Peptides against a protein of PDB entry 2AKA. Designs and how they scored, part 8

Target 1, 299 residues: chain A of PDB entry 2AKA
Amino acid sequence: MEDLIPLVNRLQDAFSAIGQNADLDLPQIAVVGGQSAGKSSVLENFVGRDFLPRGSGIVTRRPLVLQLVNSTTEYAEFLHCKGKKFTDFEEVRLEIEAETDRVTGTNKGISPVPINLRVYSPHVLNLTLVDLPGMTKVPVGDQPPDIEFQIRDMLMQFVTKENCLILAVSPANSDLANSDALKIAKEVDPQGQRTIGVITKLDLMDEGTDARDVLENKLLPLRRGYIGVVNRSQKDIDGKKDITAALAAERKFFLSHPSYRHLADRMGTPYLQKVLNQQLTNHIRDTLPGLRNKLQSQL

## One batch from the design tools (peptide; aimed at target 1 L11 A14)

Design b1_p10_6 (made by RFdiffusion4)
Pose (drawn by RFdiffusion4):
Structure b1_p10_6 (pose): chain A 299 residues (1-299), chain P 10 residues (1-10)
Amino acid sequence: as target 1 above (299 residues)
Amino acid sequence: IEEEVEEILS
């Protein structure tokens, strides 16, 4: 049903101003990743436009409820900017930065108050993700020293909930067994039943190595599987993001890599969008029947 | 909020 994700989108909007309540549990996807995992690039490739804040370290300092709606037209709206239509995605980036600073005292700390961004685009499938602060150790920023723990605690508030699917994002050019995202997913989902793995930067692996065993779901098995992507950034004449060319380059990469050609149809951003749309829809279908009565008791 | 949730799910 093309209606389930939009229904939950209304519930997320309604609960955007309701503070943390450990018992409230909407069916949704939380994006979890180490700061080096490239999780922003995954989201920007869904949208086909650069729109997320840039900077060293943390990009998301408040949870970003990103609601992607397939549309013939292309624009964005924030729940906190009633009626305004954003057509220039640079302004979208600037609004994320401004609304975040409006809330965060220190210009580098974090807050649990979400920003609700809806994007209508021909480049996206109907899909909703909650992007969360990336994980890191060295609080190299400017306040606070326990920032690693504040981020982990915020992530746990989301992913300890049973209806929260986990999109664990890890770079291929690292020790995947030591992935911050997969580790935290294991702490709360030991059976790997509600974690979807994403492997980025496959084109940056060392010469003569590959991530075939993980992509084939053999080395670190997850029931919902792994999907690999690459960010082969292409710019148009104006120096701006060209998503059609970037997706073609990604497709060429998987078709030409001897380790991945047999999986190409199950790799890449278009496929990832399809998978997330499908899994999120089925998950909502599964959880909606008991939802109304359960919510009444939890509020 | 309870009223809004009932409306949404109806």

Design b1_p10_6_s1 (made by RFdiffusion4, then SolubleMPNN; from b1_p10_6, 3 letters changed)
Fold by OpenDDE base, seed 5:
Structure b1_p10_6_s1 (fold): chain B 299 residues (1-299), chain A 10 residues (1-10)
Amino acid sequence: as target 1 above (299 residues)
Amino acid sequence: ILEKVDEILS
């Protein structure tokens, strides 16, 4: 099959080089969710490495265009430092933090200027995601008092675009009806045509409760459905629990849970990767002809 | 840059 995702990656890089940010309606998947919803963990699980900034507050403060490319080798490259191959993913994390601070300073502010990170790995499917800052309510540090609205405005630059799919990440151990991710998705995609729901923290739900109705697409229907995942706990992360082992535990969780066993083959991080790869590929195929015509007319 | 975009889209 034609490698459409890498083609769009090349377009993303080219437009980034000329300072084109969210104004371009490229086919893409924007990742949205509240702080601590589990977005970073989902992305790290795709890569199988710890490489994203961590913290109790806002961690992603610039859009991160994460381009996953299946390869025989494993390394990362940043568009802002071309030619440098990162094989230590701790260094990747540090570079993200440094590049973020270079633009925003140390005031925990945000910037709409993307960071472009490409990860080559034998453990990934071709997939591009735009990780966006987590939605928040309370300013921390020396953040401006309107930081909540600054984040929302940034997100809206992406999610309002017609060719933008929305990966809405919501924790199951909170009221899903009031999910920040699902609320913003509903605002810009009221018919649920562009939104994929991800439900995290299923293992942290109160005893006697489950998210079966949500996962079966019966509570808040999305055309593209919901996929449940189980991420490593903070204790597991601190204890250096291997992501591969965590993925095995995730599989076991779904298979052994009475409410989710029947859905197990359509749950979990590996399945999510496959679905996103397929949906993004198909989405590009559907939208690229029109986009190509538009762009060529502007050349 | 525009030439590069044209190359990519060709």
Scores: peptide ipSAE 0.077, ipTM 0.794, DockQ to the pose 0.648
OpenDDE base, seeds 1, 2, 3, 4: peptide ipSAE 0.048, 0.067, 0.057, 0.058; ipTM 0.756, 0.787, 0.773, 0.771

Design b1_p10_6_s2 (made by RFdiffusion4, then SolubleMPNN; from b1_p10_6, 4 letters changed)
Fold by OpenDDE base, seed 5:
Structure b1_p10_6_s2 (fold): chain B 299 residues (1-299), chain A 10 residues (1-10)
Amino acid sequence: as target 1 above (299 residues)
Amino acid sequence: ILQKVDEILS
């Protein structure tokens, strides 16, 4: 099949080089969710490495264009430091933090200027995601009192675009009806045409409760459906639990859970990767002809 | 840069 995702990656890089940010309506997937919803863990599970900033509160403070490329080798590259290959993903994390601080300072502020990170790996499918800051209510540190609205405004720059798919990440152990991710998705995609739901923390739900109705697309229907995942706990992360082992545990969780067993083949991080790869590829195929015509007319 | 974009789209 034609490698359409790498083609769009090249476009993203080219437009980034000329200072085009969220104003361009490229086919892409924007990742949205409240703070601590599990967004970073989902992305790290795709890569199979710990490489994103961690902490309580806001961690992602600039859009992160994460370009996953299937390759025989494993390394990362940043657009802002071309030619440098990162093989230590701890250094990747540090570079993200440094580059973020370079623009925003140390006040925990945000910037709409993206960081472009490409990860080559034999363990990934071709997939590009735009990780966005987590939605928050309470300012921390030196953040301005209107930080909530600054974040929302930043998100809106992406999710209002017609060619933007929305990966809405919601924790199952909170009221899904009040999910920040699903609320913003509903606001800009009221018919649920561009939204993929991800339900995290299924393993942390209260005993006697489950998210079966949500996962079966019966509660808040999305055209593109919902996929449940189980991420490593903070204890597992602190204990250096291997992501591969965590993925095995995730599979076991779905297979052994009475409410989810029948859905197990359509759940979990590996399935999510496949679905996103397929949906993004198809989305690019559908939108690129029109985009090409538009862009060529502007050249 | 525009030439590069054209190359990518060609």
Scores: peptide ipSAE 0.073, ipTM 0.787, DockQ to the pose 0.615
OpenDDE base, seeds 1, 2, 3, 4: peptide ipSAE 0.027, 0.028, 0.031, 0.022; ipTM 0.717, 0.720, 0.721, 0.678

Design b1_p10_6_s3 (made by RFdiffusion4, then SolubleMPNN; from b1_p10_6, 3 letters changed)
Fold by OpenDDE base, seed 1:
Structure b1_p10_6_s3 (fold): chain B 299 residues (1-299), chain A 10 residues (1-10)
Amino acid sequence: as target 1 above (299 residues)
Amino acid sequence: ILEEVDAILS
């Protein structure tokens, strides 16, 4: 079953090369969330490296097909520059920014054309995610006035597909009823069959409040449930706190918190990565026969 | 790729 994710990776690469983009309903996980919801931090925590663009507002401006591959070596490769192995993840970040700017220009616009990035690492499970631009309402800088709808339209190209699982990233320090991620997920997945909830910023909740009811799947039930995570603070990032230490702190957070202690073994970034690996694998298995038939019909 | 898919499904 470990071969299923690599198989889909090859399909993704092949379809990207021929420009089919979102026309193919590949079994995949699309990551959705509002700006500053913590999506990038979650993905970086999987890799254990800082490699995604950072900043205020819209950071991800093209879909990023992030293919994590367990390997004895650590390096990254882009589909658009095959043969170049990146071992410095700062250079990976710079390449993402450069490739984004090459297509979108300097106006902070967006493009639906994916960037395909494969990361080999001994610290990852096989997992492919499609990171999508963060949902926003207010244009900043030179962004077009309809940027909100451009982003929504882009997201809809992915999340409306039946074989697309939705990783809905919502911050705990905001009202979940107003979660952009859960709203869009509910729109395209009203029965909550394809949505996995990720709750970030649990450590930033107001004193006296907690997200226990959400994490226990009692407030806004999803069939696939919720997983809470704790990302590095901006202070931690600025202070160059390594992700390994942050993951340890995350574990400590859940274990020591009276509201989350009983859930600790089903919380945190490592558990999330494991669950996503399993769910993606199973999802591929379930959808592969249909995908096979579709491929056959296109020959 | 189709052959690979078939191999997995078999």
Scores: peptide ipSAE 0.039, ipTM 0.761, DockQ to the pose 0.191
OpenDDE base, seeds 2, 3, 4, 5: peptide ipSAE 0.034, 0.030, 0.032, 0.029; ipTM 0.744, 0.739, 0.740, 0.722; seeds 2, 3 fail the geometry check

Design b1_p10_6_s4 (made by RFdiffusion4, then SolubleMPNN; from b1_p10_6, 3 letters changed)
Fold by OpenDDE base, seed 1:
Structure b1_p10_6_s4 (fold): chain B 299 residues (1-299), chain A 10 residues (1-10)
Amino acid sequence: as target 1 above (299 residues)
Amino acid sequence: ILEEVDRILS
């Protein structure tokens, strides 16, 4: 069943090429979260490279179909420039920025047209995620005044689909009740069947507080549960702390924290990656017969 | 692609 994710990758590429990607309910995981919730850091931690646009405000402005493929080699390729292999992940970041700007213009607006990026790496499990723009309320720069609603409308195009799993990324240092990710997830998945909770910034919580109840799935239960992660701080990123060291620190964080020690084996980025691989594989298996029939009917 | 799907489902 290891071929299921690559199969969906081929479907995604094919549908993108013909402009019908939005019309098909592909089994996929959409990543949602508020601005600065830590989505980009989670994705980069999977790859072990810095390759996503960074900064304050809306960074992801187009859907990014990120296809991780376990391989003996490490390189990236874009669907919009087939045949070009990127081995410098700084160039990957620059290409994402350039391709985003090419479509959105200079106003830092958004576009629903996906960027398809495939990353081959020995450090990843097969996993495909659709990174979506971070939800925001306040336009910055020359962004349109209705940017909040534009983003929400874009997200809804993905998360309303029945075969879309939702990776809801919420920061622990904010009230969970105010989580943009969980709010939108609850709106489209009221029974919590399609939502996987990711809790970031656990290391940034106020002293004397913890997210134990959330992580134990006791506060806002999700069928697929919650996984806590610890990302590099902006200081760590600026200081060029490598992701490998950050992952070790993350493990240490959970193991040494009184509130999380008992959960440590079910926390952290590596565990999240494994769970997502398994859940996506199983989800594809469950949905593929229906997808097959739909494809057949459209031929 | 459909053939690949059929193969996997078999």
Scores: peptide ipSAE 0.042, ipTM 0.749, DockQ to the pose 0.192
OpenDDE base, seeds 2, 3, 4, 5: peptide ipSAE 0.037, 0.032, 0.034, 0.028; ipTM 0.740, 0.738, 0.737, 0.716; seed 3 fails the geometry check

Design b1_p10_7 (made by RFdiffusion4)
Pose (drawn by RFdiffusion4):
Structure b1_p10_7 (pose): chain A 299 residues (1-299), chain P 10 residues (1-10)
Amino acid sequence: as target 1 above (299 residues)
Amino acid sequence: AVEAAMAELP
């Protein structure tokens, strides 16, 4: 049903101003990743436009409820900017930065108050993700020293919930067994039943190595599987993001890599969008029947 | 807002 994701989108809007309540549990996807995993590039490749804040370290300082709606037209709206249509995605980036600073005292700390961004685009499938602060150790920023713990605690508030699917993003050019995202997913989902794995930067692996065993779901098995992507950034004449060329380059990469050609149809951003749309829809279908009665008791 | 959103649930 094309209606399930939109229905939950209205619930997310309604609960955007309701503070943390450990018992409230909407069916949704939380994006979890270490700060080196490239999780912004994954989201920007869904949208086909650069729109997320840039900076060293943390990019998401408040949870970003990103609601992607397939559309013939292309624009964005924030729940906190009633009626305004954003057509220039640079302005979308600037609004994320401004609304975040409006709330965060220190210009580098975090807040649990969500920003609700809806994007209508021909480049996207109907899909909703909640992007969360990336994990890191060295609080190299400017307040606070326990920032690693504040981020982990915020992530746990989301992912300890049973209806929260986990999109665990890890770079291929690292020790995947030591992935911050996969580790935290294991802490709350030991059976790997509600974690979807994403492996980024496959084109940056050392010469003569590959991530075939993980992509084939053999080395670190997850029920919902792994999907690999690459960010082969292409710019148009004006120096701006060209998503059609970037997706073609990604497709060429998987078709030409001897370790991945047999999986190409199950790798890449278009496929990832398809998988997330499907899994999120089925998950909502599964949880919606009990949802109204459960919510009444939990509020 | 919550009540309106919940009214759409089965």

Design b1_p10_7_s1 (made by RFdiffusion4, then SolubleMPNN; from b1_p10_7, 6 letters changed)
Fold by OpenDDE base, seed 4:
Structure b1_p10_7_s1 (fold): chain B 299 residues (1-299), chain A 10 residues (1-10)
Amino acid sequence: as target 1 above (299 residues)
Amino acid sequence: SIEEALSLLP
């Protein structure tokens, strides 16, 4: 049985090359969340490398189609520069920044044109995610006053598609009822059928508070449930704390926390990767027949 | 092309 995720990757690459935002509702996972919700950290934790742009405000300014491929080798490739293998992930970050600036200019504007990045690694499961710009209400730098709406419109191009799963990333140290990720997910997926909840910053919650009810799927039920993760702190990132060490600390956090100990085997970044791989694979299997029929009708 | 896409699908 051919690996379904690599199959969809080839379809994504083919459609991206044609420049058609082809009305093709490809099975995919869109990553949504407010600025600083921890989206980039979740993705970097999957790869085990620092490779995404960092900073204050809107960091992701173009959709990033991140194709993770399990391999014996570790390197990255961009669709816009085929044949160039990146082994230094700092160079990957710089290429994302350069390619973003090439299209958006220097005004920190946004573009709906995806960057396609494939990462081969022994440390990843096959998984494709579309990282989307963080939702914001405040323009930064030379961003247009309507940047909030531009971001929302861009997100809607992905999350309104029926075959799009939504990875809703919400910080636990903020009111989850006010989560930008959960709000947009609820708007386009009112029954919670396409949404996977990720709760970050569980380690930053106020003393005496926890997100147990959310993680147990009791507060805001999603069919696909919630997974808690603990990302590196900004201090840990600045201090170049190793992601492997951070993943061990995450495991220890869940095992040692009175409110989360019983959930620990269904929490953390490694479990999230596994769940996303499985859910994406199953979702592709379920959607491919319909996609084939749609394509055949367009001949 | 649509044909190429179909050729990739099982």
Scores: peptide ipSAE 0.268, ipTM 0.891, DockQ to the pose 0.512
OpenDDE base, seeds 1, 2, 3, 5: peptide ipSAE 0.262, 0.264, 0.264, 0.268; ipTM 0.887, 0.887, 0.888, 0.889

Design b1_p10_7_s2 (made by RFdiffusion4, then SolubleMPNN; from b1_p10_7, 7 letters changed)
Fold by OpenDDE base, seed 4:
Structure b1_p10_7_s2 (fold): chain B 299 residues (1-299), chain A 10 residues (1-10)
Amino acid sequence: as target 1 above (299 residues)
Amino acid sequence: SIDEALSLLP
């Protein structure tokens, strides 16, 4: 069976060259969540490298099409600089920042123009995600006062598309009923057909509280369910805690927690990667016939 | 192009 994710990657690359206004609803996963919800940390945990911009406020300011490709080698390539292989992931971070600033300027504005990044690694499953700017209500720096709406409008360009799956990233240490990710997902996917819930910061919940009901899909049911993850703390990141060690700690967290032990085999970053790979593959299989018909009708 | 996209599809 042909690997469907690499096929869609080639389509994404081709459409990025034609510009965003291609009426092409490609099967994809858009990552949504509030600022500091843990989106970037989830993506970095997939790669096993620190490579995304960090900071306070809006860090992701352009959509990042992250194409993970299982390979015997480890390197990254940008669509905007084909042929340059990045083996230092700090240089990848710097390139994302530079390419973002090139388009948005110095005002920390946003742009709907994607950055396309492909990461080859032996540590990844084939998976493509679109990282989107974190939802915010408060402008920072020289951001326009309507930045909240600009971000929302940008997100809506992705999540309203029928072939877009939504990876809704919500922190467990906040009111999940008020999650920005789950709110926007419910707005465009009221039946919860396209949404995958990710619950971060389970390790930061108040003593005597847990997200068991959410993770068991009992509180806010999604057809595709919820997966809990434990990301590195900011202290762990600043302390340069290895992601591999963090993944081991995540596994230990779920296995040792009374409320989550029974779910432990269906939790954590490795399981999330597997589920996303499978769901994306199946989603591509289901949507390709319709996409072909749509493209043929445009000839 | 649309033709290129179609050529990629099975």
Scores: peptide ipSAE 0.201, ipTM 0.863, DockQ to the pose 0.527
OpenDDE base, seeds 1, 2, 3, 5: peptide ipSAE 0.188, 0.194, 0.193, 0.187; ipTM 0.860, 0.864, 0.862, 0.859

Design b1_p10_7_s3 (made by RFdiffusion4, then SolubleMPNN; from b1_p10_7, 5 letters changed)
Fold by OpenDDE base, seed 4:
Structure b1_p10_7_s3 (fold): chain B 299 residues (1-299), chain A 10 residues (1-10)
Amino acid sequence: as target 1 above (299 residues)
Amino acid sequence: SVEEALSLLP
């Protein structure tokens, strides 16, 4: 069976060259969540490298099409600089920042123009995600006062598309009923058909509280369910805690927690990667016939 | 192009 994710990657690359207004609803996963919800940390945990911009406020300011490709080698390539292989992931981070600033300027504005990044690694499953700017209500720096709406409008360009799956990233240490990610997902996917819930910061919940009901899909049911993850703390990131060690700690967290032990085999970053790979593959299979028909009608 | 996209599809 042909690997469907690489096929869609080639389509994404081709359409990115033609511009965003390609009337093509490609099967994809858009990552949504509030600022500091842990989106970037989830993506970095997939790669096993620190490579995304960090900071306070809006860090992701352009959509990042992250194409993970299982390979015997480890390197990254950008669509905007084909042929340059990045083996230092700090240089990948710097390139994302530079390419973002090139388009948005110095005002920390946003742009709907994607950055396309492909990461080859032996540590990844084939998976494509679109990282989107974090939802915010407060402008930072020289951002326009309507930045909240600009971000929302940008997100809506992705999540309103029928073939877009939504990876809704919500922190457990906040009111999940008020999650920005789950709110926007419910707005465009009221039946919860396209949404995958990710619950971060389970390790930061108040003593005596847990997200068991959410993770068991009992509180806010999604057809595709919820997966809990434990990301590195900011202290762990600043302390350069290895992601592999963090993944081991995540596994230990779920296994040792009374409320989550019974779910431990269906939790954590490795399981999330597997589920996303499978769900994306199946989603591509289901949507390709319709996409083909749409393209044929445009000839 | 649409043709290029179709050529990529099975």
Scores: peptide ipSAE 0.255, ipTM 0.887, DockQ to the pose 0.517
OpenDDE base, seeds 1, 2, 3, 5: peptide ipSAE 0.251, 0.249, 0.246, 0.252; ipTM 0.884, 0.884, 0.883, 0.886; seed 5 fails the geometry check

Design b1_p10_7_s4 (made by RFdiffusion4, then SolubleMPNN; from b1_p10_7, 7 letters changed)
Fold by OpenDDE base, seed 1:
Structure b1_p10_7_s4 (fold): chain B 299 residues (1-299), chain A 10 residues (1-10)
Amino acid sequence: as target 1 above (299 residues)
Amino acid sequence: SIAEALSLLP
């Protein structure tokens, strides 16, 4: 059976080239969450490289269509600069920043025009994600005063689509009942059919508290459940702790934690990647017949 | 084009 994720990647690239990406309900996973919820860290943990813009406030300012492709070689390619292979992931970060600034300017504004990035790696499963700007309530620096609404409107363009799965990223060290990610997911997916919960910052919860009930799908039930992850701290990033060591520490965290050890085989970044690969593959299989019929009706 | 997209689908 043809790899369904690479097939949809070719469709995404074709539609991006003609500017029709907004109108076609392609099977995809949109990543949503508040600022500093850990979205970019989750994506970098899949690749095993530091390659996304970092900083305070809104870092992702355009949709990033991240196409992960399992390969014997490791390199990145952008759709906007075809034929250039990036092997230095710092150069990948710089290209994302430059291409973002080219469209949005230097005022930290946002644009709905996606960046398409493909990463070939032996360390990834085939997986495509659309990273979206982090939800915020307060403009920072030179951001427009309506930035909150601009971000929400951009997110809604993706998450309202029936074939869009929602990766809702929420930090455990904040009130999950007030999670911006879970709120927007519930608005567009009230039955929790399209939403996958990711709980970050489990290692940063107050002493004597845990997210067990959430991770066991008992507090805010989602059909697709929740997966807990532990990302590198800012200290770990500044200390140049590699992602491989961070993934080992994540595994150790779940195995050693009294509240999570019984869930440990269904937690962590490697398990999340596997689940997302499987769910996306199945979702593509289920949606492609309907997509074909829709496209045929437009001829 | 829509035709090109259809050609990619099984």
Scores: peptide ipSAE 0.271, ipTM 0.891, DockQ to the pose 0.519
OpenDDE base, seeds 2, 3, 4, 5: peptide ipSAE 0.271, 0.265, 0.271, 0.271; ipTM 0.891, 0.889, 0.892, 0.891

Design b1_p10_8 (made by RFdiffusion4)
Pose (drawn by RFdiffusion4):
Structure b1_p10_8 (pose): chain A 299 residues (1-299), chain P 10 residues (1-10)
Amino acid sequence: as target 1 above (299 residues)
Amino acid sequence: LLDEINDILD
């Protein structure tokens, strides 16, 4: 049903101003990743426009509830900017930065208050993800020293919930067994039943190595599987993001890599969008029947 | 809030 994701989108809007309640549990996807995993690039490739804050270290300092709606037209709206239509995605980036600073005292700390961004685009399938602060160790920023723990605690508030699917994002050019995202997913989902794996930067692996075993779901098995992507950034004449060319380059990469050709149809951003739309829809279908009665008791 | 949630689910 094309209606399930929009229904939950309304619930997320309604609960955007309701503070943390450990018992409230909407069906949704939380994006979890180490700071080096490239999780922003994954989201920007869904949208086809650069729109997320840039900076060293942390990009998301408040949970971003990103609601992507397939549309013939292309624009964005924030729940906190009633009625305004954003058509220039640079302004979308600037609003994310401004609304975040409006809330965060220190210009580098974090807050649990979400920003609710809806994007209508021909480049997206109906899909909703909650992007969360990336994980890191060295609090190299400017307050606070326990920032690693504040981030982990915020992530745990989301992903310890049973209806929260986990999109665990890890770079291929690292020790995947030591992935911050996969480790935290294991702490709360030991059976790997509600974690979807994303492997980024496959084109940056060392010469003569590949991530075939993980992509084939053999080395670190997850019920919902892994999906590989690459960010082969292409810019148009104006120096701006060209998503059609970037997706073609990604498709060329998988078709030409001897380790991945046989999986190409199950790799890449278009396929990832398809998988997330499908899994999120089925998950909502599964959880909606008991949802109304359960919410009344939990509020 | 309950009125709004019930309306959404209806």

